# Peptides against a protein of PDB entry 8BZL: the designs that were tried, part 320

Target 1, 228 residues: chain A of PDB entry 8BZL
Amino acid sequence: SYDRAITVFSPDGHLFQVEYAQEAVKKGSTAVGVRGRDIVVLGVEKKSVAKLQDERTVRKICALDDNVCMAFAGLTADARIVINRARVECQSHRLTVEDPVTVEYITRYIASLKQRYTQSNGRRPFGISALIVGFDFDGTPRLYQTDPSGTYHAWKANAIGRGAKSVREFLEKNYTDEAIETDDLTIKLVIKALLEVVQSGGKNIELAVMRRDQSLKILNPEEIEKYV
Target 2, 242 residues: chain B of PDB entry 8BZL
Amino acid sequence: SRRYDSRTTIFSPEGRLYQVEYAMEAIGHAGTCLGILANDGVLLAAERRNIHKLLDEVFFSEKIYKLNEDMACSVAGITSDANVLTNELRLIAQRYLLQYQEPIPCEQLVTALCDIKQAYTQFGGKRPFGVSLLYIGWDKHYGFQLYQSDPSGNYGGWKATCIGNNSAAAVSMLKQDYKEGEMTLKSALALAIKVLNKTMDVSKLSAEKVEIATLTRENGKTVIRVLKQKEVEQLIKKHEEE

## One batch from the design tools (peptide; made by RFdiffusion4, then SolubleMPNN)

Design b1_p28_5_s3 (from b1_p28_5, 13 letters changed)
Fold by OpenDDE base, seed 5:
Structure b1_p28_5_s3 (fold): chain B 228 residues (1-228), chain C 242 residues (1-242), chain A 28 residues (1-28)
Amino acid sequence: as target 1 above (228 residues)
Amino acid sequence: as target 2 above (242 residues)
Amino acid sequence: VPITGDLFKEVTEEDKARAVLSKPVPYE
């Protein structure tokens, strides 16, 4: 029934609710992902945590599994739903296939979930984009991006959220084989990219690093300042 | 613009969820609720707007609800919506207890309700809940905790926070006076009275207009207590003498 | 007077039964 349709085509073929969900993403904090040689790095701008807010509850980088993590831009509550479903799928995959998910697999799962919410009557699109990073079982680092439409692509580097345009422009100019030659250089590249849009230096950056055969590491502010 | 503010929760051209924003605006007109985390406990303080002189000496709480043995919440917003959500919190907590034979961790209970709130912002034929909540609790994982949630399904942990009328001003005052790491429950109670005295739209703060609950640990058990009117009067009097 | 405002309203046996049978709203 058209009366129950939330996401419908306009006369000119646009899915306005999807486009507007993309605008919601642009209001989100900036997130950056970079694939290095043997490292993947996620960085997000910290909105000034209210002085009395507990920082542990403001995490914008979340593990989906031991080998996959995700940063997002847009509606935090929407992101939580996606993260929870992705985590369940990661565990289910381990039980059924006896191996961790590939980064592509879980990205495709998330993308499919998002797509269904663009086509199902009585549901609005998710107001989130995600950067999904990790390692496949063969040790290959991967970075994927997905948007409210349910599209997904593999990237060397990408950004989402409010400052995404400026950060992408920076990455397009500065992402070279030399710039990612070492883990430290890759981390530095992410920090430099975020500093294009983040004021007050390293104090307003959250950074997560996943190295080959290692668990996700969230860097503390002191560790971040060493790269600035 | 008018099309997006009157219908089921959909995105505006600017990516805003106006129905959620309007729900939050409605909460801004509700009575003030404060939460303060201390080293030795956590408290909720709420404005009582409906004063019934004929209420039995049995402590009637208008805005503070016990959820389980280890958690309580306060509500700001639409009363009927609040009743539905508080009931759901109790049910979630009970289901968890039955399933795992241990109390639900505080953040998990908050998250479970927030997922419900979020769903009411995403599914057709639903409107956002016009309710914000403050949660106080204790668990073995994080000890004493204070959380805030809003109609969007967002939540956060806090050392001190406020919802409802004049919440922004209250938060500003809390930021000024809250001393991290040095806050005792006694000091937190004094701070709550101080902030309520300034933020409530009343000429004079009275014990009949304030509800206070404390959550402490005694002999390895959580104790949730609502302060008696006389105790609140003493706190107010002490504040007036300072 | 919101009757539902009892701070110490205990979870009744009925509430326990409902807790087992009720589905969270997100899964409706």
Scores: peptide ipSAE 0.009, ipTM 0.594, DockQ to the pose 0.012
Fold by OpenDDE base, seed 2:
Structure b1_p28_5_s3 (fold): chain B 228 residues (1-228), chain C 242 residues (1-242), chain A 28 residues (1-28)
Amino acid sequence: as target 1 above (228 residues)
Amino acid sequence: as target 2 above (242 residues)
Amino acid sequence: VPITGDLFKEVTEEDKARAVLSKPVPYE
């Protein structure tokens, strides 16, 4: 059966393991990314943290470097591997090139890593999609999305995970130059987009903001509620 | 023709990793292990199933393993897999100590093992480890800590949790009875006995069937202690009197 | 919620439908 073979094309040219990895992503919690004028915003659906779980250990938004952060949907353990590899590359780049990575560079690195796992015998694809945001050294805000296949594209706004379709539809309708005119409006857009699929309002949203020449800031629940 | 290693964990059409799920199902049949975080310590409580009368060595700890001076773990699942993983944990901890001249932070040790577990779910010719672990520890960064990891290589920090047989029921009980911010080690021990009494498939809880370890700080040092049978008996007796 | 999160959720009919209707990986 072609659907059980790793790195094998179906008769109709499908890579089933990659497609199935994309289905794994669709089971993940929703993440959204929006590029503003001078801001990039990531929002993720908080899974109902079990009452006894330490919130510190449940992170879906992480820094890759001072100028780059990532949200993901899909397999958490797979994501950790990708994040660690990306962090090492970011540091290596700083040491060898004496400049931080561009957002495109690190996205391409991650994408290449994913692609290799789709083509190598004895390896399954990574079951993750990622939204990678940050600022290039020239101060340009960037948003990239990558999937299990290793494809990547630049976006103004995008979403991944179980609610991605609804969130994308919302963004397609509401992403305008006016809607991102200010940092606050951009944040509000992300929250509104997530509220299309997240129940119980701001308590179930994790939001991270990166501004030009600033580090990643994770908003606390109180800060999020101000925008709801 | 390099035969595709049919042993590689692959995605189902629905995006599921069935080999990982099956490994977790196997763990559900293992003896119950509990972990409870308190303000003044952390504990592990584990069901002892294999009381072979012919075992000459009273393994004081069938399911609880000291990893280093600041950490211990309990295991649920395939014994052989558990032995490999616990040994690896010890090696990782020692290598870190040698390299940095300080104990490995608790979460770093957990994540290091979880990366190994994850690799066994992604690379060909490997099957997932059929083991879940509870980790207790202390470090200077976060103080007392409790973690759980599964065959997928995922992990989380917990105030209280359970793995193995009847874990879902145990977790429900822990959620009901765990008093956030007010949990002492003494109260945690009592809670552990209460939960084990209800979750173990035994008519009466006996000290012979329960292993308990506590991790505390005394005079700026971590103390890991396995409770003696007499101490466990006293805890059981107290529970029966309430 | 299990530590593995969404990985061990029961496959819904919607999930099955999505799997069947999955779009092929776009070719670059």
Scores: peptide ipSAE 0.022, ipTM 0.603, DockQ to the pose 0.046
Fold by OpenDDE base, seed 1:
Structure b1_p28_5_s3 (fold): chain B 228 residues (1-228), chain C 242 residues (1-242), chain A 28 residues (1-28)
Amino acid sequence: as target 1 above (228 residues)
Amino acid sequence: as target 2 above (242 residues)
Amino acid sequence: VPITGDLFKEVTEEDKARAVLSKPVPYE
């Protein structure tokens, strides 16, 4: 069967290993990204942390640089590899170009990395999609999404993971200029979107906010409850 | 034989490269791209499939890429593979410009990428690129040019051609309607709309679903322009009235 | 018609000259 081989074309022109990696993403926890006027917000579904597990070790939102952060859905081990390489590239860019990466640049880097793993023998595709948010050096907020194939696009809002369909449907209906008019409204939009698929309210949501010229802020549960 | 179609870079007993053929099959499922050479310019027309409300309105030509000041391309096939190849085209063009202090000739850029594509069919560690490209350009040697390349690394110059979904039918229509030596850019645009309207599996052609770029010469400079939605609407309207 | 049939072209002298100058390096 062609579907159990290395990433090769099937007779009908499909890359089954890439398609199956996309299915692996759908098994991941839901992540949402929204671009506001002067804010970018990431929200993720918290998995039930085992009573004995340190909550600090289960971070689904990671900083890539001071101006860029990423959420992912899919294989956590695969995500670690991508995050580490992206961080190295961000630092290298700052050294060589003397400016931080644009959000598009680092997204393209990640996308290219993923694509290479779909074309190299002895490697499988990365089983992750990512939402990459941040600010360009000119202060423009950006949101990008990438998938296991290495495709990427810019978005106003998007979702990945198990609940992505329902969340996207919500965002398509509710993302308006009025809904993102303020930072608080943008945060509320993300929370409401996640609540379409997350049970038990704000306790099962992790939120990260990045404002212009500010560092990434992870909201605590009490701060999240103020928006619910 | 099923024995040889699951591995890259091997010949079948019949001398076929199945992975290359299967890559071409993948391209057949991609959106339609057209290229037409005229006396006074060249154009690319491509089907836009991804219309989502939540996409950021960045004037992102989904399928048409500027390579340098004198060349552009359109892609059919796997988007991620296309992104890698278009980036490489840009790098090759810039390296040439830096080395020779003149723009790379169109055919040389196409050949350089085709060598890369071919390598991915011959070296056992990788699969073929699932992408065909149409290239439009101008250089001082041959003027306006249109090229097509496929996953095998083969390329050719064309007066008009099509890649992607229903490409065979499109090529047949182009052969019937293309008037050699009499093709103006205006006529080429009309022909592109005519062919897309018949080859796209849509009941009604809309400007939202079509990207068109033109390459012309003005005052001794190459001008690459993506048509505005209103301009495409006018072309569609004109076609519907004929 | 095998799509790969077009892969078998006679090597011209120009092709040989181009082949010597081109070091096709796979995209890393």
Scores: peptide ipSAE 0.010, ipTM 0.515, DockQ to the pose 0.018

Design b1_p28_5_s3 (from b1_p28_5, 13 letters changed)
Fold by OpenDDE base, seed 4:
Structure b1_p28_5_s3 (fold): chain B 228 residues (1-228), chain C 242 residues (1-242), chain A 28 residues (1-28)
Amino acid sequence: as target 1 above (228 residues)
Amino acid sequence: as target 2 above (242 residues)
Amino acid sequence: VPITGDLFKEVTEEDKARAVLSKPVPYE
């Protein structure tokens, strides 16, 4: 059965393992990314942290470098592998090229990694999609999305995970030049988008903001509530 | 080559890794292991299932392993897999120490093993490890720490948690009785005994069936100590009197 | 469903230095 094999083409041209990996992504917590004028914002739904779980160990937004951040949906362990590889590449690039990676470059690297795992015998696809945001060294804000297949595209705004459809529909309606005119409005847009699928307001949202020439800032719940 | 491809952990149509889930199911049948974080230390408590009458009075730790001077772990699942993973943990810790001339941070050790676990879920010719681990440790970055990892290669930090048999019930009890910010090692030990007494499939909790290790800081050094049987007996007795 | 929570570290300067010096665990 082609659906029980390694990533091979079905008679009708489907890569079932890739499609099934995409189903794993759909089970993941929702993540949203928005590119503003001079800001990039990532938001992720917080699943109810178990009462005895250390919140420090529940993060879905990760820095890849000083200028690049990533959110993901899908298999957490798979994501960690991708993140680690990306971090190594970011540092290697700084050493060899003497500049930080562009967001496109690191996205392409991640995408290529994912693609190889769809074509290599004895490997399964990564069960993750990622939103990769940051600034190029010229100060241009970027947002990219990758999926288990290794495809990637640049976006103004996008969402991944279980609530992605609803969030995308919201973004399609509400992403305007006016809606991203300021940093605060951009942040509000992300929060509003997540609230389409997240219950109980700001307590269940993780939000990361990167402004031009600034480091990644994770907003605390109180800061998030100011935008609600 | 072709025979190994058939053994690759693959996604189900619904995006599940059943081999990982089955490995987790296997862990559910293993002896109970508890971890509790306190303000002044961290502990592991584990069920001993293999009580051999022919064992000398010196009980070795069956389920609790010292990893380095600052970390220990307990295991639930396939013993052979556990032995491999605990050995790898020790090797990782030693390699780090040699490379950086400082002990590996707790989370980094956990992560390194979790990456190995993950690899066994993704690469051909491999099966997931049928092991969950609880890690206790101290480092200069975060102080006392408790982590849990599963066959998927995922991990998390905990104030208190349980793996193995009746883990869900144990976690529920821990949630009820764990007092955040007020947990002393002494109270944690009492809580561990309380939970084990209720979750172990034994009519009477005995010291021979329980392993307890504590990790504390004394004079700027980490001290990992496995409680003696007499100490465990005293804890059990105290619990029975309450 | 993973029993464990999600944790990813922020990239520290130390992590950056280590990433350069350390070969990642073979992911091939």
Scores: peptide ipSAE 0.007, ipTM 0.580, DockQ to the pose 0.021; fails the geometry check

Design b1_p28_5_s4 (from b1_p28_5, 11 letters changed)
Fold by OpenDDE base, seed 2:
Structure b1_p28_5_s4 (fold): chain B 228 residues (1-228), chain C 242 residues (1-242), chain A 28 residues (1-28)
Amino acid sequence: as target 1 above (228 residues)
Amino acid sequence: as target 2 above (242 residues)
Amino acid sequence: VPITGDLFKEITEEDRKRAVLSKPVPYD
């Protein structure tokens, strides 16, 4: 069976382990990214934290550097490995190039890492997709998505995880220049998009915003409720 | 014979490398890419499949990659594998330029990548790259050139060729319509549109679904130009009027 | 002059019949 092997081609040219890793991503909670004019916004579905679970232990949105943040869907343990390597690369780049990474650069790094795990012996693909957002040094907001295959693209808006299809359909209809004209409208767009798949409103949403020359800000539930 | 299909690239009892063949099958699912050599230039024409409203428009070229000032390529196959190989091509070309203070000859760049591809078919614990490439270039040794490479690490020079979806049908059409010694870049562009119109599973060819790049020589310099959407529209319109 | 050779045969219909159909990974 081709699916039990290390990532090999099927007779019809499929990489089943990569496709199955994409299915692992679909089991993850939904994440959404939107690029505004001068803002990037990430939103994620909060899993109902068991009453006894420390809410701080499951961060689906993390900073990679001061100018870059990432949301993921899929295997949390796999995400940790990718995040750590990306953080090291961001710091290494600052030391060697004397500038922060571009969002494209760090995305390409992550994508290349993922691709290598689809071609290396004894390794399975990473079971994660990521939305990577941030600002380039020139102040340009960027949003990238990468998947288990190591493919990456730049997006105006995108979604990953369980509800990604419905959220993308919403974004395709509602992403306009008018809808992202202001920071607040951009945030509202992300919230509305997540509400297509998240039950019980703002309490089950985690939002992070990054503005030009500002660090990642995670919105508290009260701040989110102001937009809903 | 399932044992030979599901492991690292090994020979079957029949002498076949099934993992390489299956990698080649993966390329058949990719968008069509054409290359045509003319007397006064070379072109690549590629099908754009990834038209999504939410894509960032900054990427003018999805399938055609500039490798250096004298070469470009188009890719058919697994996108992530393609990105790795195109980056390697750029690195090889840059290293050569730094080492020798001249651009890498076209065939040498192609061969260098083909050696990498071949290694991924021979060394244990690696799978083949699920990617074929078309290369266009100019060098002082052979002038305008068109090459094709596959997952096996095999390559060849061509006057016209196709990779990706419906490539066999496209090659057949190219063989029929390609006039050796009489091919101008203008005629090659017209031929590319004609072949794409027949090989793409679309009712009507649109400029948004086609990417075309030309490589020419102007004032002793190589010029690689991606055609604007309006230029592609004009080519399509001209084809529809004929 | 580049050496052009067909090193490997095309995938047979029999080989394709052994494949499990799934949603393909992204192809360019």
Scores: peptide ipSAE 0.026, ipTM 0.512, DockQ to the pose 0.027
Fold by OpenDDE base, seed 4:
Structure b1_p28_5_s4 (fold): chain B 228 residues (1-228), chain C 242 residues (1-242), chain A 28 residues (1-28)
Amino acid sequence: as target 1 above (228 residues)
Amino acid sequence: as target 2 above (242 residues)
Amino acid sequence: VPITGDLFKEITEEDRKRAVLSKPVPYD
């Protein structure tokens, strides 16, 4: 009975449902992550909030724990499920291991979750990619990216969503040790990268910064405009 | 391709969830429901389609459901699906109250249901719920609130919104007439009648065809009130005189 | 009477055309 969502191989070895989930990600608004020396920065394209919509309920950047945050592109409802499970795991880890998760650990957890949804009968893949940033307990800044397949890699900088190609091309050209020499330069790099695809400048950008031994800070529009 | 239409909710080649979109289409044929947030309260207004002549003048709400002491919702879509979801909302709210000895925050209740909706879009052998909901509520964190959720499990907070039949036109009218920061419950009620009069596929708006509920705070308590037919008639009459 | 119960049983070609033109599930 073909009535159950089964991610199966095509004759040519493709997992079409995973590829199609990746197409869902490409419909998401752009997110960018950059690892600096002592900072990690997430930037997202603010989709035009509908008039009369409460902006508070439109979040693309979320904390997973005090030391880890995530941006996503793709299906918002799917992202919420992943975020909730990741948050539970972060808290569980603190209770059982008595240390916060490493960014790699929580990334691997999320990746494993996604992978299981690509192989389990009666489940479709998650229609999300995620940029996961934070600090390990040793103070090392990390950036990881996950996709619908459950793959994950560490990055210096990366982008996901509809403008990801253009943003990545920009980052490939402009990510240098000099460009991330300071926290401010790192933030500026993220803003410049987003401006490649975001119309109407800094008003349509949301930025989150995490510095070593500091909590996640979401920059207000005025703070963002200082870097433009 | 026909294969994406009849199966468990799967991605199309374009990354679309057609079963969810079809559920949304079903909602588009449902009676109009709107919500308006005011400074001093929040309201739901819904089209009543089932007028049984044999029903005694017992005002029952067809589309507006009390969830707990601090929240109500309105539904657009499949009635049976709506009943399941509204029951689940009540259960979630009660479980929270029992566990924490305080009422569930509005957004948490909405989110909990939205996670269920999402699951019905991701797990095999299930179809999406053919229901959108408007939620009104009050909590100590954000005060008066209005939320909308859809079959995907997505939700958002709103100052004013509409679901069901002619929702796009209703939203357009709300965008034009809604005065941010200046909306009183009285003005919101008038706006609701105005929008319903224009968006309902009826020759004449009557109180029999409209359900309105308001949520206010009185003496530190939430009051959820369904307007009596006479009160709705008065609102309609007032609108006709303007 | 919203005949909504039967809407999910038989997807017509017209329904498919409508769905293609419908607002997709929100992507963020």
Scores: peptide ipSAE 0.133, ipTM 0.632, DockQ to the pose 0.026
Fold by OpenDDE base, seed 5:
Structure b1_p28_5_s4 (fold): chain B 228 residues (1-228), chain C 242 residues (1-242), chain A 28 residues (1-28)
Amino acid sequence: as target 1 above (228 residues)
Amino acid sequence: as target 2 above (242 residues)
Amino acid sequence: VPITGDLFKEITEEDRKRAVLSKPVPYD
């Protein structure tokens, strides 16, 4: 069976391991990214932390550099590998080019890494999609998405994970210039989008905000409740 | 489906890694290991299943390993896999110490091993490690810490957790009895005995069947101590009197 | 270093069924 071999085409041209890795992504909790005018926002569904679990070790949003952060959906351990490789590349770029990476550059790096894992018989695809947000050195806000295949595209807004379809449908209807006119409205848009799939309101949402010329800020639960 | 369980770790049509799930199932048959974080220390308690009278008494801990001066772990699963992973943990910790002239932070050691575990789930010709670990440690960044890792390379920090046989039931009991902010090492030891008594597949809990290690701070140094059999007997006796 | 531990156990068909039902890999 062609679906038992790593990185082989089926007779009809399918890469089954890539498609199945995309199914792994759909089992992940929902993540949302929105590009505002001078802000980028990542929102994630908080997985119910087990009563005795340390919340510090449960992170779905990670900084790649001072100007770039990433949310993922899918296999947590796979994501850690990608994040570490991306962080090393961001630092290497600063040393060699004397500028931080563009969001496109680091996205392309991650995409290329993923693609290589789809074209080697000795490796399975990464079971993750990622939303990569940040600012270019010129101050332009960017949002990119990558999938297990190594494809990537720029977005105004997008979602990944189990609730991605419903969240995307919401964003398609509600993403307007008026809805992102201010930073606060952009944050509200992300929260509203997540509330389409998250039960029990703002307590189950994690939000990360990056404004122009500012560091990544993770909002605390009290700050989130102000937008609900 | 048998199609995805007999070869290298690949995704099923549903996005599942069956070989990793099967490795986790193998761990479910291993002896119970508990970890409990207290305000003044952290402990591991493990079921000792292989009580051979001919084993040299020098092996006081079957399932608990000292990793460095500030960390220990317990293992549940395949012994040979556990030996490989515990050796790797020691090597990673030593390399870090040599490079930075400081002990490796607890979470960094856990993460480094978890990246190895993950690799064994992603690279062709490899199988997942059939091992889960509990880690206890102290560092200057977070103080006393408890971590759990599984065959997938996933890990998390915990106040209390369990791996191996009847782990789900043990975790349920820990959730009921663990008092956040009020847990002393003494109360944690009592809780460990209580949970093991209910979750071990034994008619009566005995000190010969239980290993306990504590990690404390004394005079600005980490102290890792395996409890003597007599100390464990006293804990069991106290539990029976309550 | 402890020499003893849990012996390798072969995965049975029953173990496979239990794994599929009760031991999923965590997704995030």
Scores: peptide ipSAE 0.088, ipTM 0.622, DockQ to the pose 0.022

Design b1_p28_5_s4 (from b1_p28_5, 11 letters changed)
Fold by OpenDDE base, seed 1:
Structure b1_p28_5_s4 (fold): chain B 228 residues (1-228), chain C 242 residues (1-242), chain A 28 residues (1-28)
Amino acid sequence: as target 1 above (228 residues)
Amino acid sequence: as target 2 above (242 residues)
Amino acid sequence: VPITGDLFKEITEEDRKRAVLSKPVPYD
């Protein structure tokens, strides 16, 4: 019998393989995204880099294009596949449409890719959720979240991974117009949100900032400590 | 539940990929391979288990494979799977060279293979490769490099690491003795012998049971050299005298 | 090239227990 990995409905209407892929996401380190007024911020829990590991190879935040970046939680190898596909699509869009992708467009592409892997015979779902942030060509900041099912929504703020519940509860309480009034306050909000679940302060946080009409900037540890 | 153990591309209720974990367990029974990055080079050291007297071909290296002029790898796990993956690495590197007229960057070669490994964990009718690899290389972008990849398609860059039998103990020893920023190739070779002597379940380490390759830069060219048995004997002797 | 590992080795309950204790697939 070809033991085809088939994502099928249970008798009670559940797609167990999708639900189990969501459990894989919960094992991932926490990521948080916040949309400010003129800034988008991604923060991730740094996995304790093994003493002899090269830190450059442990990245949870990646650029998809000049105007879009992504953080993920879940299976690292699965994430790499999604990232590569998204990057190719971003470049293809620039060549064919002569404009960068909108954040919604690339999110929808990623979501559609994930959905196909939930329905295609002989494929398992991707074991990742993603936070996708960036700026549209009109300068509008965007934040989207995708899950293993291929669903996606726009958010003001959201979190994924093992600490996502606690971080979301914090954001629900503390995300106000005043809390995102400035770029610095928005960055501070992300750091505070991550500190709900990350031990040992700023040393275990990676932060990426994208401001309007600026390239993605990954903050160094010293820059992060200024906000703590 | 046994149902989740047999299917190669399904998540368990806990979000685990059991077939990938089982492939990683299989690698734990393979001969020890270690890699150490130094300031002036990078090395691989591997346990040679098949000393069969009837083997006609004195293979200079059983577990260390040259991939191109700038990269080599060592393998731990299922030999047939290792042969397929090492051949694929060579093909990827060669296709890149032909297409771009320059050597493939080290990390790009590693990621290309890792994408193949990942696919074998996600597509039905496939099983994970029962192989972990250590990669050593040089490129113009990052200089000397050491990478490790596993059956999941995950990889990482390392200053020093180990795969195969007793890898956890070896990694612990490497963490204790590796001096960041001060590692010469000579000191790395000594460290490799020290770690292998403790991790190999042999009463006495012998040069016939150890393969060592070094990757260095000489006159703007990469030099990959498998150490001669006499050179390995000298390293072992020096370690026994210390 | 030594065949490391029996591809046809039956997965025993002991093997399963050892695998569960092994390093899981990396989650980030």
Scores: peptide ipSAE 0.097, ipTM 0.614, DockQ to the pose 0.024; fails the geometry check

